# Designs tried in a protein design run: peptides against a protein of PDB entry 6RGO. Part 278

Target 1, 392 residues: chain A of PDB entry 6RGO
Amino acid sequence: MALKLLGFNQDATCFSVISSNKGVTIYNCDPFGKCFELEKSTSNDEELDFLVEMLFSTSLIAVVDKTIGASKRKKLKIVNTKRKATICELTFPHEIMDVIMNRKIICVVLKSDQIFVYDISCMKLLRTIDVRGEKLKSTSKFRNSEAVGDIGVRVSLSTDNNSILCYSSYSKSDKENAPLNDIVVFDALKCIQINVLPAVHQSNIVCIACSPDGMLMATASEKGTIIRVFKTIDTENDEPILVNEFRRGSRPSRISEMKFNHDNTLLACVGESDTIHIFALPVTTTEADANEDDTLQQSSHSLSSSINGLQYISKGLANRFGKIIVSKIPTQSQQRHVAYIKIPENAKYRIGFPKDTTNTIHICGEDGNYLVYSIPRNEVGPCTLVKSNTFD

## One batch from the design tools (peptide; made by RFdiffusion4, then SolubleMPNN)

Design b2_p23_4_s1 (from b2_p23_4, 8 letters changed)
Fold by OpenDDE base, seed 3:
Structure b2_p23_4_s1 (fold): chain B 392 residues (1-392), chain A 23 residues (1-23)
Amino acid sequence: as target 1 above (392 residues)
Amino acid sequence: DEELEKKLKEFEKLYEEALKELE
């Protein structure tokens, strides 16, 4: 049967799949089993396509029927899974491309490059972000949305209550075909732009991940060879906003998903390659709560990678549009993965980090495998398979 | 629309019920 993966929820307690015969199925990870099914409304042999975003392990899901020929691609349904009832329905002017949520916010991304930001508690519209509108004031040509294939606005939202939204934006270049290579950082609760990172890659950004706390973001371009990690906010201490640069590989390969673990110590990536890569992040010691007592000798083997001083000239506050010179980190300072998982060639996988176990990763495949891996702590190498289940 | 307001109040209640499933 053809399975299509929708992904894990925010804490990797559940994952969603489309089965060609059954419709949408949600699985619980532990204990493993079906927790919800959305029946196929039509007997037609049409390839089913859905967006499903679950609010953690709750009875609330957002659903969009994206099936070709369906008049429903502009409709967001909020469904209570326990009651099996639609409790809210919103209709948009354009096709829905993505839906992301946390405990406070729903973001709806449209094919028009608009982001609708809602307060989830009352489904009140807080903001409409027009990602094209900032450019269209200078150049009247709408990109014909037909000619630009899989390249749209990408979004990621922090899973915490701070609700930091990171999205890709068009570079201010006078070129008609400006790439989606800027990142905007947005406070979704206050509806304010926090930061703009210009030209973080040379090509379009195709994958973004926000950390659970919203303090970090990871980006990958169409090349998928380099992953960059940035601070979402400017720190007072003249520290570079680019904190990490990871090399996934030498060959171009699309990255489909990236995730931080819950303590920001690991970043995982998956895509069209035969390998899930896991990278170690430096522990940002927030100096604050160093209360005295826990003398646990963490042998910080400071791998003193001499980050040779990239003098980012912090030009002062006045020029809001300073060129962030993404200085090319020398290829020698590009960190490799610390761990990996081999996956079948051409199998699409999704990844999730469980909250309670920072050294565990959940993965699921369109091959019908749900797998739990342990990540090695003290060695560079393969992850160890801990649990395996199958689904259909 | 009174029916929309009723659905929104039911949504708010179901949202708060769902958040308690996370505690």
Scores: peptide ipSAE 0.342, ipTM 0.857, DockQ to the pose 0.791
Fold by OpenDDE base, seed 1:
Structure b2_p23_4_s1 (fold): chain B 392 residues (1-392), chain A 23 residues (1-23)
Amino acid sequence: as target 1 above (392 residues)
Amino acid sequence: DEELEKKLKEFEKLYEEALKELE
């Protein structure tokens, strides 16, 4: 049977899949088992397509049936899984491309490059962000919407209550075909733009991850060779702070998903390659714990020696046209993965980090495998398989 | 619209019930 992965929830306690015969199935990770099923509405042998976003491990899910007809693709249903009932239905002017949520906010991304921001507690519309309208205010030229293929606005939302929304925006180039290579950082609760990171890649951004606390973001372009990590809110001399630049590989390969762990020490990425890559982030020592004099000679054999070469090259080359170009870290200073997982070629996998175990990663595949790996801390190498389960 | 207000109050209740499942 063909499985299609929808992904993990915010805390990796559950994951969702589309089964061609059953419809949407939700699995619990621990104890492993099926916890919910949404039956397919049609007996047709049509390829099932859904968006499903869960509110963590709760009985609340957002569902979009994309399988058949332009009308269904514009409908968001909020479903209570315990009651098996639709409790809210919203209809949008355009096809829904993505849905993300936390405890406070639902964001709905449309094919029109609009983001609808809702207060989840009452389903009140807080803001409509028009990414095209913002471009048109900055550039006198209309882009014909039809010819830009699979490249739409990408979004990521912090899982905390601060509700930091990161989204891709069009560069201020006078070119009709300006890439989606800017990032906007937005406070979704206050409906305020916090920051703008211009030209973070040379091509369209296809993947964004926000950290759980909203303090970091990771970005990847269509090339998928370089991942950049930025601070979301903080700036140096009104310029974006580039924290890390990671090299996934030398060959172009699409990144489909990235995630931070809960303490911002790890970034994982997955996509069309045979390898999940895990990168170490520098531990931001919060200045607060400097006062306890406790002489615990933890022989932390410092992986720190290689990190000292990240001079904050805050020198944005203000090119002659006043555009801040994010300085590239020299190729010699680009960090590689610290850990990896080999996956089957052409298998689509999704990733999740559990809250309680910062060195553990959950993965699931369209091959019907749910796998739990331990991440090595003190050595560069493969992750160790801890648990495996199968699903249909 | 009284029917919309009733649906919103039912949604708010179910949302608050779901948040308690996270505590």
Scores: peptide ipSAE 0.356, ipTM 0.861, DockQ to the pose 0.773
Fold by OpenDDE base, seed 2:
Structure b2_p23_4_s1 (fold): chain B 392 residues (1-392), chain A 23 residues (1-23)
Amino acid sequence: as target 1 above (392 residues)
Amino acid sequence: DEELEKKLKEFEKLYEEALKELE
């Protein structure tokens, strides 16, 4: 049977799949089992296509049926899984491309490069973000939308209540085909732009991850060779802060998903390659806890890998042209993965980090495997398989 | 976490009620 992965929920307690014969199935991770099924509405042998976003482990899901006809692809259904009932239906002017949510916000991304931001509690529209309209104001040129069909606005939302929305935007370059290589950081609750990161890659951004707390974001371009991690809110001299630059590989390969763990110590990426890569982030010691005198001499041998001084060469070439975030990180200082998982080359995988175990990763494949791995703490190496289940 | 489950159930109920008031 052909399976299509929809992905994990925000805390990796559940994952969603499309089965060609059954429709949408939601699995619980622990204990492993089916928790919901949305039956196929049509007896036709048509290829099923859905968007499903689940609100954590709740009975609230957002569903878009993309299988049949242009009208359904413009409808968002909010469904209660326990009642098996639609509790809200919204119709959009354009096809829905993505849906993301947290406890406060639903964001709906349209094929028109519009982002509709809703208060989830009452489905009230808070903001329409017109990413094309912002481009038009800057460049006076419409991009012919009929170009390369898979390049659209990408979004990621913090899973916390702060509701930090990161989205890709068009570069202000006078080029007719300006890339989607800017990032906007947006407070989805207050409906204010917090930050703009110009030209974070040379090509279109195809993957964005926001940290659970909204303090970090990761970006990857169509090349998928370099992942950049930035602070979302904080700036240095009105310039974006690049925290990390990771090298996934030397060969181009699309990254389909990235996720931070719940304490912002790890970043995982998956895509078209045979390898899930896991990168370590520096622990931001918040200076605040320095004052409690508690004498527990646990000799944590911090392997101070002497990451020699990143001399911030602040060469002040603040010339008038659009401030390209020149990677201040020398290409030689690009960090590699600290851990990896080998996956079948022909199977699409999705990733999730459980909340309770910072060194555990959940993965699921279109091959029907649900796998739990332990991530090594103090060594570079393969992850260890802890649990496996199969689904159909 | 029983407190988280309780908060999620209370949240679910509130959103189910609020979403029905829109219909």
Scores: peptide ipSAE 0.251, ipTM 0.722, DockQ to the pose 0.052
Fold by OpenDDE base, seed 4:
Parts: sequence; structure tokens; C-alpha cells
Structure b2_p23_4_s1 (fold): chain B 392 residues (1-392), chain A 23 residues (1-23)
Amino acid sequence: as target 1 above (392 residues)
Amino acid sequence: DEELEKKLKEFEKLYEEALKELE
């Protein structure tokens, strides 16, 4: 059967798949099994297409049926899985491209490069973000979106209650073909733009991940060779803070998904390559409470592999055109993966980090494999397979 | 208005029921 992966939920306790014969199936990861099925509305051999975003392991899902007709592709249904009932239906002016949520916020990304931000508790619209902004007024040419492939606004939302929304935006250029290479950081609760990271890549951003706490973001371009990690909120001299620059590979390969683990110590990426890459992040010492007292000499022999991560404060050389090009970290300081997983070539995989085990990664493939890997801490190497299940 | 308010209250209740599944 042709499977399509929809992905893991926020805490990797569940994942969603489209089965051509059945419709949408949600699997629980542990214990492994089907927890919900949404039957296909059509008896036809039409290729099913859905968006499904699950609110963690709850009975609340957002569903978009993209299978048939322009009308369905504009409808968001919120479904209670226990009741098998649609509890809310919203219709948008344009096709829904993505849906993301946390406990507070649901964001709906449209093909029009609009982001609708809702308070999930009451489905009240908090904000419509128009990523094209004033360019929509001049470009009456909707680029016939048939020929402009998979280039659209990308979004990621923190899984915490702070609800930090990171989205790709068009660079300030008079060119009609401005790349989606800026990042905007947005407080989705307050509806305030917090930060703008200009020109974080030379080409369109195709993947964004926000950390669970919203303090970090990872970005990848259509080249997928370099992953950049930035602070979301913090700036240095009003300039974006580049925390890390990772090299996934030397060859271009699209990254489809990135995820931080729950403690912001790891970043995983997956895409069209035969390899899931896992990168180590510096422990962000939150300058939290320097309360003096507890001298507990936990001699954690952190094998400080001397990642002399020179904080290249990439003083963004504002080039003569006022574009802060994130100064390329010298290619020599580009960190490689600390761990990897080999996956079948041409199998699409999705990734998730479980909350309770910071050194475990969940992966699922369109090949029908659900796999749990242990990530090595003390050495650079392959992840170890801990658990495997199959689904159909 | 009343039907919309009823649907919203039902939604809010179902959302709160869903959040309790996380506790």
C-alpha cells in the first residue's frame, strides 16, 4: 500500500499516516498500536492527501482533507477522536498548506503566504500574518502556483505555552523573485513580532524547527547542506545570534524535517538523503538563578570534547545594500553530526524526540517501519536500534 | 448568536477535556 507520512506529534508519542486504502491512521508509539482511524470519505482510487496535526496524545486533532477539490483543501476540521466528531470547521480563502499547534495556539498556513493564528481554546482569530505584506498589493500576479514548486512559507511553533512562532519571510528586495530567506520570530500569544533574522540563507528556507521552549530555531535552505541554529529572542547589538552552523553534507539534498530534543541538546534532520543526521548543541546555560548554595560537586566528567565553538558573533556585515548576510562561519568551524541513522534510499522518514528520553529518537518511514533509536552520548557514530514495529 | 455561543462553549469544553488528557 502507498503510505504517506504526516509526522509525529509534538512529543513523539503518536504519529500519523495516510494509507491509500484506509485513510488517516494515528499510531501510538508506546505501547505501539492504532489509536485512531479516519476513514476515507471517497470510495474512489483517488490518491489521498491530508494534513493532520494532533494536540500531543489528546483526542484533539486538526484535519484538512486535500484529496478532492479546491473547497476541501480550504477547510480545517477540528475533530475529537474519541467522539469521532467534528467540533469546529473553519473555511479559509486559500488552500491550507500547513497546520501547527500547541496547547495554546493553532497556526494555519495558506498558499497565499498568510498565517492565521488562533487561540485554540476558543478558535478565536488572534492574528492574520501576511508574509508577502505590501508585495501582495503590487503582484496581482499570483504566481501560477502550479509551476512554482514546493516554495512556500515555512513555519515552526514552540511546543511550550510561550508559543514562539518562527516563519520564513521574503527578503526586502525589489526583485519580484525575492527568496523566502528571512526568518521572523513571533510571539503568537501576544501577537508581537519579537525578532527578524534577515537573509539566514542565500536561497529559500524550506525547513524550520523551533525548540520546544522557543529559545532556539534551526533553519535549512533548499540546498540542505548547511543547517543554522539561531537564538530566537536574544540579539547581540541588535543582530541575530548564530549559535551553531552544522554541515549535513557536501551534496545538496532537501531537508524535509528538523527537530530539537526536549532539552535543546540535540538537533535531528531528515530528508531526501539516506541518512538522518543528529547534531549536538551547546548546552545553553540559561543564566537562571545563581542561587549560591548547593555545592553539590557532581563531577560529571562531561567529556568536553573541546567544541571550542568560538562564538563567532557573526557581526552580520551589513553589505552595502543593508542586507545582513549571516557571516559564513568558516567552513572549518562547521560542525558535523555526532550521530546518524541510515534509512532506505527513497523512503520518506519523519522524526520525533520523546520527552522522557533525551537520547532517544523516534523515526517512522513510508516503508511502514516505526523505529526507536538510542543516540550515542560519548562517541560519534551510528545510533543503536532499540525497538522496531511495522505498520500498514 | 446563541447557536454560535453554544458551539463555542461545547468546543471550549471539549478542548478542556482534551487538555486533561495531558495531566
Scores: peptide ipSAE 0.383, ipTM 0.874, DockQ to the pose 0.738

Design b2_p23_4_s2 (from b2_p23_4, 9 letters changed)
Fold by OpenDDE base, seed 2:
Structure b2_p23_4_s2 (fold): chain B 392 residues (1-392), chain A 23 residues (1-23)
Amino acid sequence: as target 1 above (392 residues)
Amino acid sequence: SEEEEKRLEEFAKELEEAFKELE
């Protein structure tokens, strides 16, 4: 059967898939098993297309039926999976492109490059972000390019209650073809812009990941060769803080998904390549715990020794016009993966990090494999397969 | 944990009640 992956929930306790014959299915990761099925409402042999966003392991899901008719593509349904009932329906002026949520916020991305931000508790609209409107204020030129190619606004939301929203925006370049290569960091609860990271890549941003706590953000462009990690909120002299620059590969390859683990020590990426890459992040020792004198000499052989070479040469070439060019980390200081998983060529995979095990990654494929891997801590190499299941 | 599952079920009920107030 043709499977289409929808992805993991926020804590990787569940994943969702579209089966051509069954409709939407949700699986529990542990114990592994089918927990919900949304039956296909139509007897037609039409290819099923859905957006499904889960609210952790709750009975609530957000669903958009994209299969049939332009009207359904504009409707968001909140469904109780235990009752098999729609509990809320919202209609939008444009096709829904993405839905992301946490315990506080639902963000709905439209084909119009608008982001609708809702308070989940009462489904009240808190903000409409018009990413095109921001561009128009800067460039006065509507891109009449109905060439809605694969390039749209990308979003990521922190899984915590702080509800940090990162989204791609159009560069303020006078070029008619301004890329979606800026990032805006937005407090979704307070409805305020916190930060703007200009020109984080040379081409359009196609993938964004926010850390669970919202303190870090990873970005990848259409090239998918370099991943950049920034602080979201913190700035240095009003300039964006680049924490890491990772090299996925030398060959261009689209990154479809990135995820941080729950302690911000790992970043995983997956896409069109035969390899899931896992990168190590520097542990930000918060200076706060330096004062408790307690003598437990547990020999944490921190991998601290090899990272000494990252002189943060924040040579911000402040060009005379205040355009912060994110200083390219020299190609020699670009970190490689610390771990990897080989996946079948042309198989689409999704990734998730479970909350309770920082060195474990969950993956699922359109090949019907659900796999749990252990990530090596002290060695650069392949992940070890711990558990495998199949689904249909 | 069972306590986290229970909290998520309670939260889901609160959201369902809030959504019914919008109907």
Scores: peptide ipSAE 0.169, ipTM 0.728, DockQ to the pose 0.052; fails the geometry check
Fold by OpenDDE base, seed 3:
Structure b2_p23_4_s2 (fold): chain B 392 residues (1-392), chain A 23 residues (1-23)
Amino acid sequence: as target 1 above (392 residues)
Amino acid sequence: SEEEEKRLEEFAKELEEAFKELE
């Protein structure tokens, strides 16, 4: 049977799958089992396509039926899974491309490169972000939406209440075909743009992850060879907003998903390659909870690779476009993975980090495997399989 | 509409109840 993975929820307690026979199924991770099933509305052998965003482990889900009919692809339904009832229905002017939520905010991404930001508590529209409208103010030509295939606006939202939204935007280059290689950082609650990271990659950004606390973001381009990690906010201490540059591989490969763990110590990535990569992040000690006692000598071998070469190009435009000169971090300072998981070739996988165990990763595959791995602490190597389940 | 407002109030209550299940 063809399975299509939708993903994990925000805390990796559940995952959602499209089954070709049943429709949308939600699985609980522990104890493992089916917790919800959305039956097919049609008896036809039509290829099912859905967007499903879960609100943690709650009975509330956002659903978009993308299967057949241009009208359904523009409808967002909020469904109570316990009651099997649609509570709210929203209709958009364009096809829905993505839906992301936390406890405060729903973001709806349209094929028009618009992001609709809602207060979840009252479903009130807080903001419409027009990513194309921002480009058109800089470059006089409308991109006809037809020629931009798989390359659309990408979004990620912090899982906390701060509701930091990171999204890809068009470069201000005079080129008619400006890439989606800028990142905007947006406070979704206050409706304020807090940062803009220009040209974070040379090509279109295809994957973004925000940390649970919204303090970090990770980006990957269509090349998928380099992952960059940035601070979302400029710190007063003249510290580089580029925190890390990771090398996934030397060969181009699309990254489909990235996730931070709940304490921002790990970043995982998955995609078209036979390998899930896990990278160690530097622990950003927030100065506050330096209570004295636990001198755990984490020998942070500060590889103080002197990041000497950041030439600050001071272009004098008065708007605080943060001067992220991505100087080529010397290829020698590009960190590799600290851990990995081998997955079947051509199997699509999704990843999630559980809240309570920072060194555990949940993965699920279109091959019908749900797997729990332990991440090694003291050595670079493979993750250890702890638990396995199958689903259909 | 009053029916949409009532559905949004029911949604807000279900959201509050669902978040209490996470505490």
Scores: peptide ipSAE 0.273, ipTM 0.854, DockQ to the pose 0.821
Fold by OpenDDE base, seed 5:
Structure b2_p23_4_s2 (fold): chain B 392 residues (1-392), chain A 23 residues (1-23)
Amino acid sequence: as target 1 above (392 residues)
Amino acid sequence: SEEEEKRLEEFAKELEEAFKELE
């Protein structure tokens, strides 16, 4: 049967899949097992497509029926999985492209490049963000391309209560075909723009990850060769702080998902390649705990010596047009993965980091594999398979 | 509408119950 992966929840305790025959299925990771099934409402052999966003391990999920020909593509349902009941229903002016949530906020991304921000506690609309803005509405004909490759707005939300929303935005260039290569950082609770990172890539951004605490964000373009990590809130001289630049590979390959682990020490990426890459982030040792045991210093020195090269705060030369050009870190200073997982080339995989085990990664495939890997701390190499399960 | 307010109150209760599952 054809499986389609929807992904892990915020803490990687559950994952969701679309089964062609069953509809939406949710699996618990530990103990592994099916915990919920949303029955297919139609007897038609139509290819099922859904968005499902879980609210952690709760009985609440957000569901959008995206099946072709369905009038439901504009309809968000909040479903109680224990009661098998729709408890809330929202209808949008345009097709829903993405839904993300945490304990405070639901964000709904539309095909119109609008982001609707809701207070989850009362389903009150806090903000409508129009990413195209008023000026671009007149010139950008709705890309009527039903092409599976249409580059829409990408979003990521912090899993904490600070509710930091990162989204891709159009560069302010008067060009009709402005790329989605800017990032906006938005406080979803206060409904304020915190930061704008201009031109973080040369091409459209296709993947964004926010850290759980909202302090970091990772970005990848259509090329998927370079991943950039920025601070979300902090600026140096009104310029974005580039923390890391990672090289996934030399060949172009689309990145479909990126995630930080719970303590911001690791960034994983997955996509169309045969490899999940895991990158180490510099631990910002707060200077305060410098007083105790000398013994841990020796292993940190080898990683820290490579990090000192990244303190080239690329002073973005404000070019004549006020565009901060994020200077490319020299290819020699571009960090590689510290760990990897080999996956089948033709299988789509999704990734999740469990909260309690910062060196464990959960992965699931459209091949029906759920796999738990241990990430090596002290060596560059393959992850070790700890647990495997299958699903249908 | 009163029906919408009632649905929002019912929804708020279900959310509060669901959040107790996370504590």
Scores: peptide ipSAE 0.276, ipTM 0.854, DockQ to the pose 0.757
Fold by OpenDDE base, seed 1:
Structure b2_p23_4_s2 (fold): chain B 392 residues (1-392), chain A 23 residues (1-23)
Amino acid sequence: as target 1 above (392 residues)
Amino acid sequence: SEEEEKRLEEFAKELEEAFKELE
């Protein structure tokens, strides 16, 4: 049977899949098993496509039927899985491209490059962000809509109550075909723009991950060779803070998903390559806990890679091309993965980090494998398989 | 409309019940 992965929920306690014969199926991770099924409403041999966003481990899911030819591609349903009932239904002017949610908000991304931000508690519209309209305010030139290939606005939302929304926006270049290579950081509760990171890559952003606390974001372009990690809120001299630059590989490969673990110590990425890469983030020790003098000689061989402070060498090379504010980290200072998982070639995988175990990663494949791996702490190497299950 | 407000109140209750399942 053809499986299509939808992904893990926010805390990696569940994952969702499309089965060509069954429709949408939700699996629980521990104990492993099927917890919900949304039956296929149509007998047609059409390739099923859905968006499913779970509200953590709750009985609430947001569902969009994206099946080709379906008038339903503009319709968001909120379904109670215990009652098998639609409790809310919203209709949009354009096709829904993405749905993300946390305990406070739902964001709906449209093919029109609009983001609708809702208060989840009352389904009240808080804001419509028009990414094209923002571009038009910055650039007097209308982009003809026809060349909207598979490159739309990308979004990521913090899983906490701060509800930090990161989205891709169009660069302010006078070019009619400006890339989606700016990032906007938005407080979704207050409906205010916090930060703008201009030209974070040379090409369109295709993947964004926000940290659970909203303090970090990771970005990848169409090339997928370099991942950049930024602070979301903090700036240094009105410039974006680049925390890390990771090299996934030398060959171009699309990154489909990135995730931080719950303590912001790890970033995982997956895509069209045979390898899930896991990167270590420097622990920003907040200086606050330095006071307890407890002499426990735990020889933590911290791999203190002396990250010599990324001196922002603001080389004021005012090249006539707009200030790429992102200081080019020299290729020699690009960090590599600390851990990896080999996956079958051509198998699509999704990733999730469980809340309770910072060194564990959940993965699932369109090959019908659900796998739990342990991440090595003190060595660079492969992850260790801890549990394996199969689904159909 | 009163029907839309009532539907939103019913949704808010179902959401609160769902959040109690996370505690």
Scores: peptide ipSAE 0.212, ipTM 0.830, DockQ to the pose 0.643

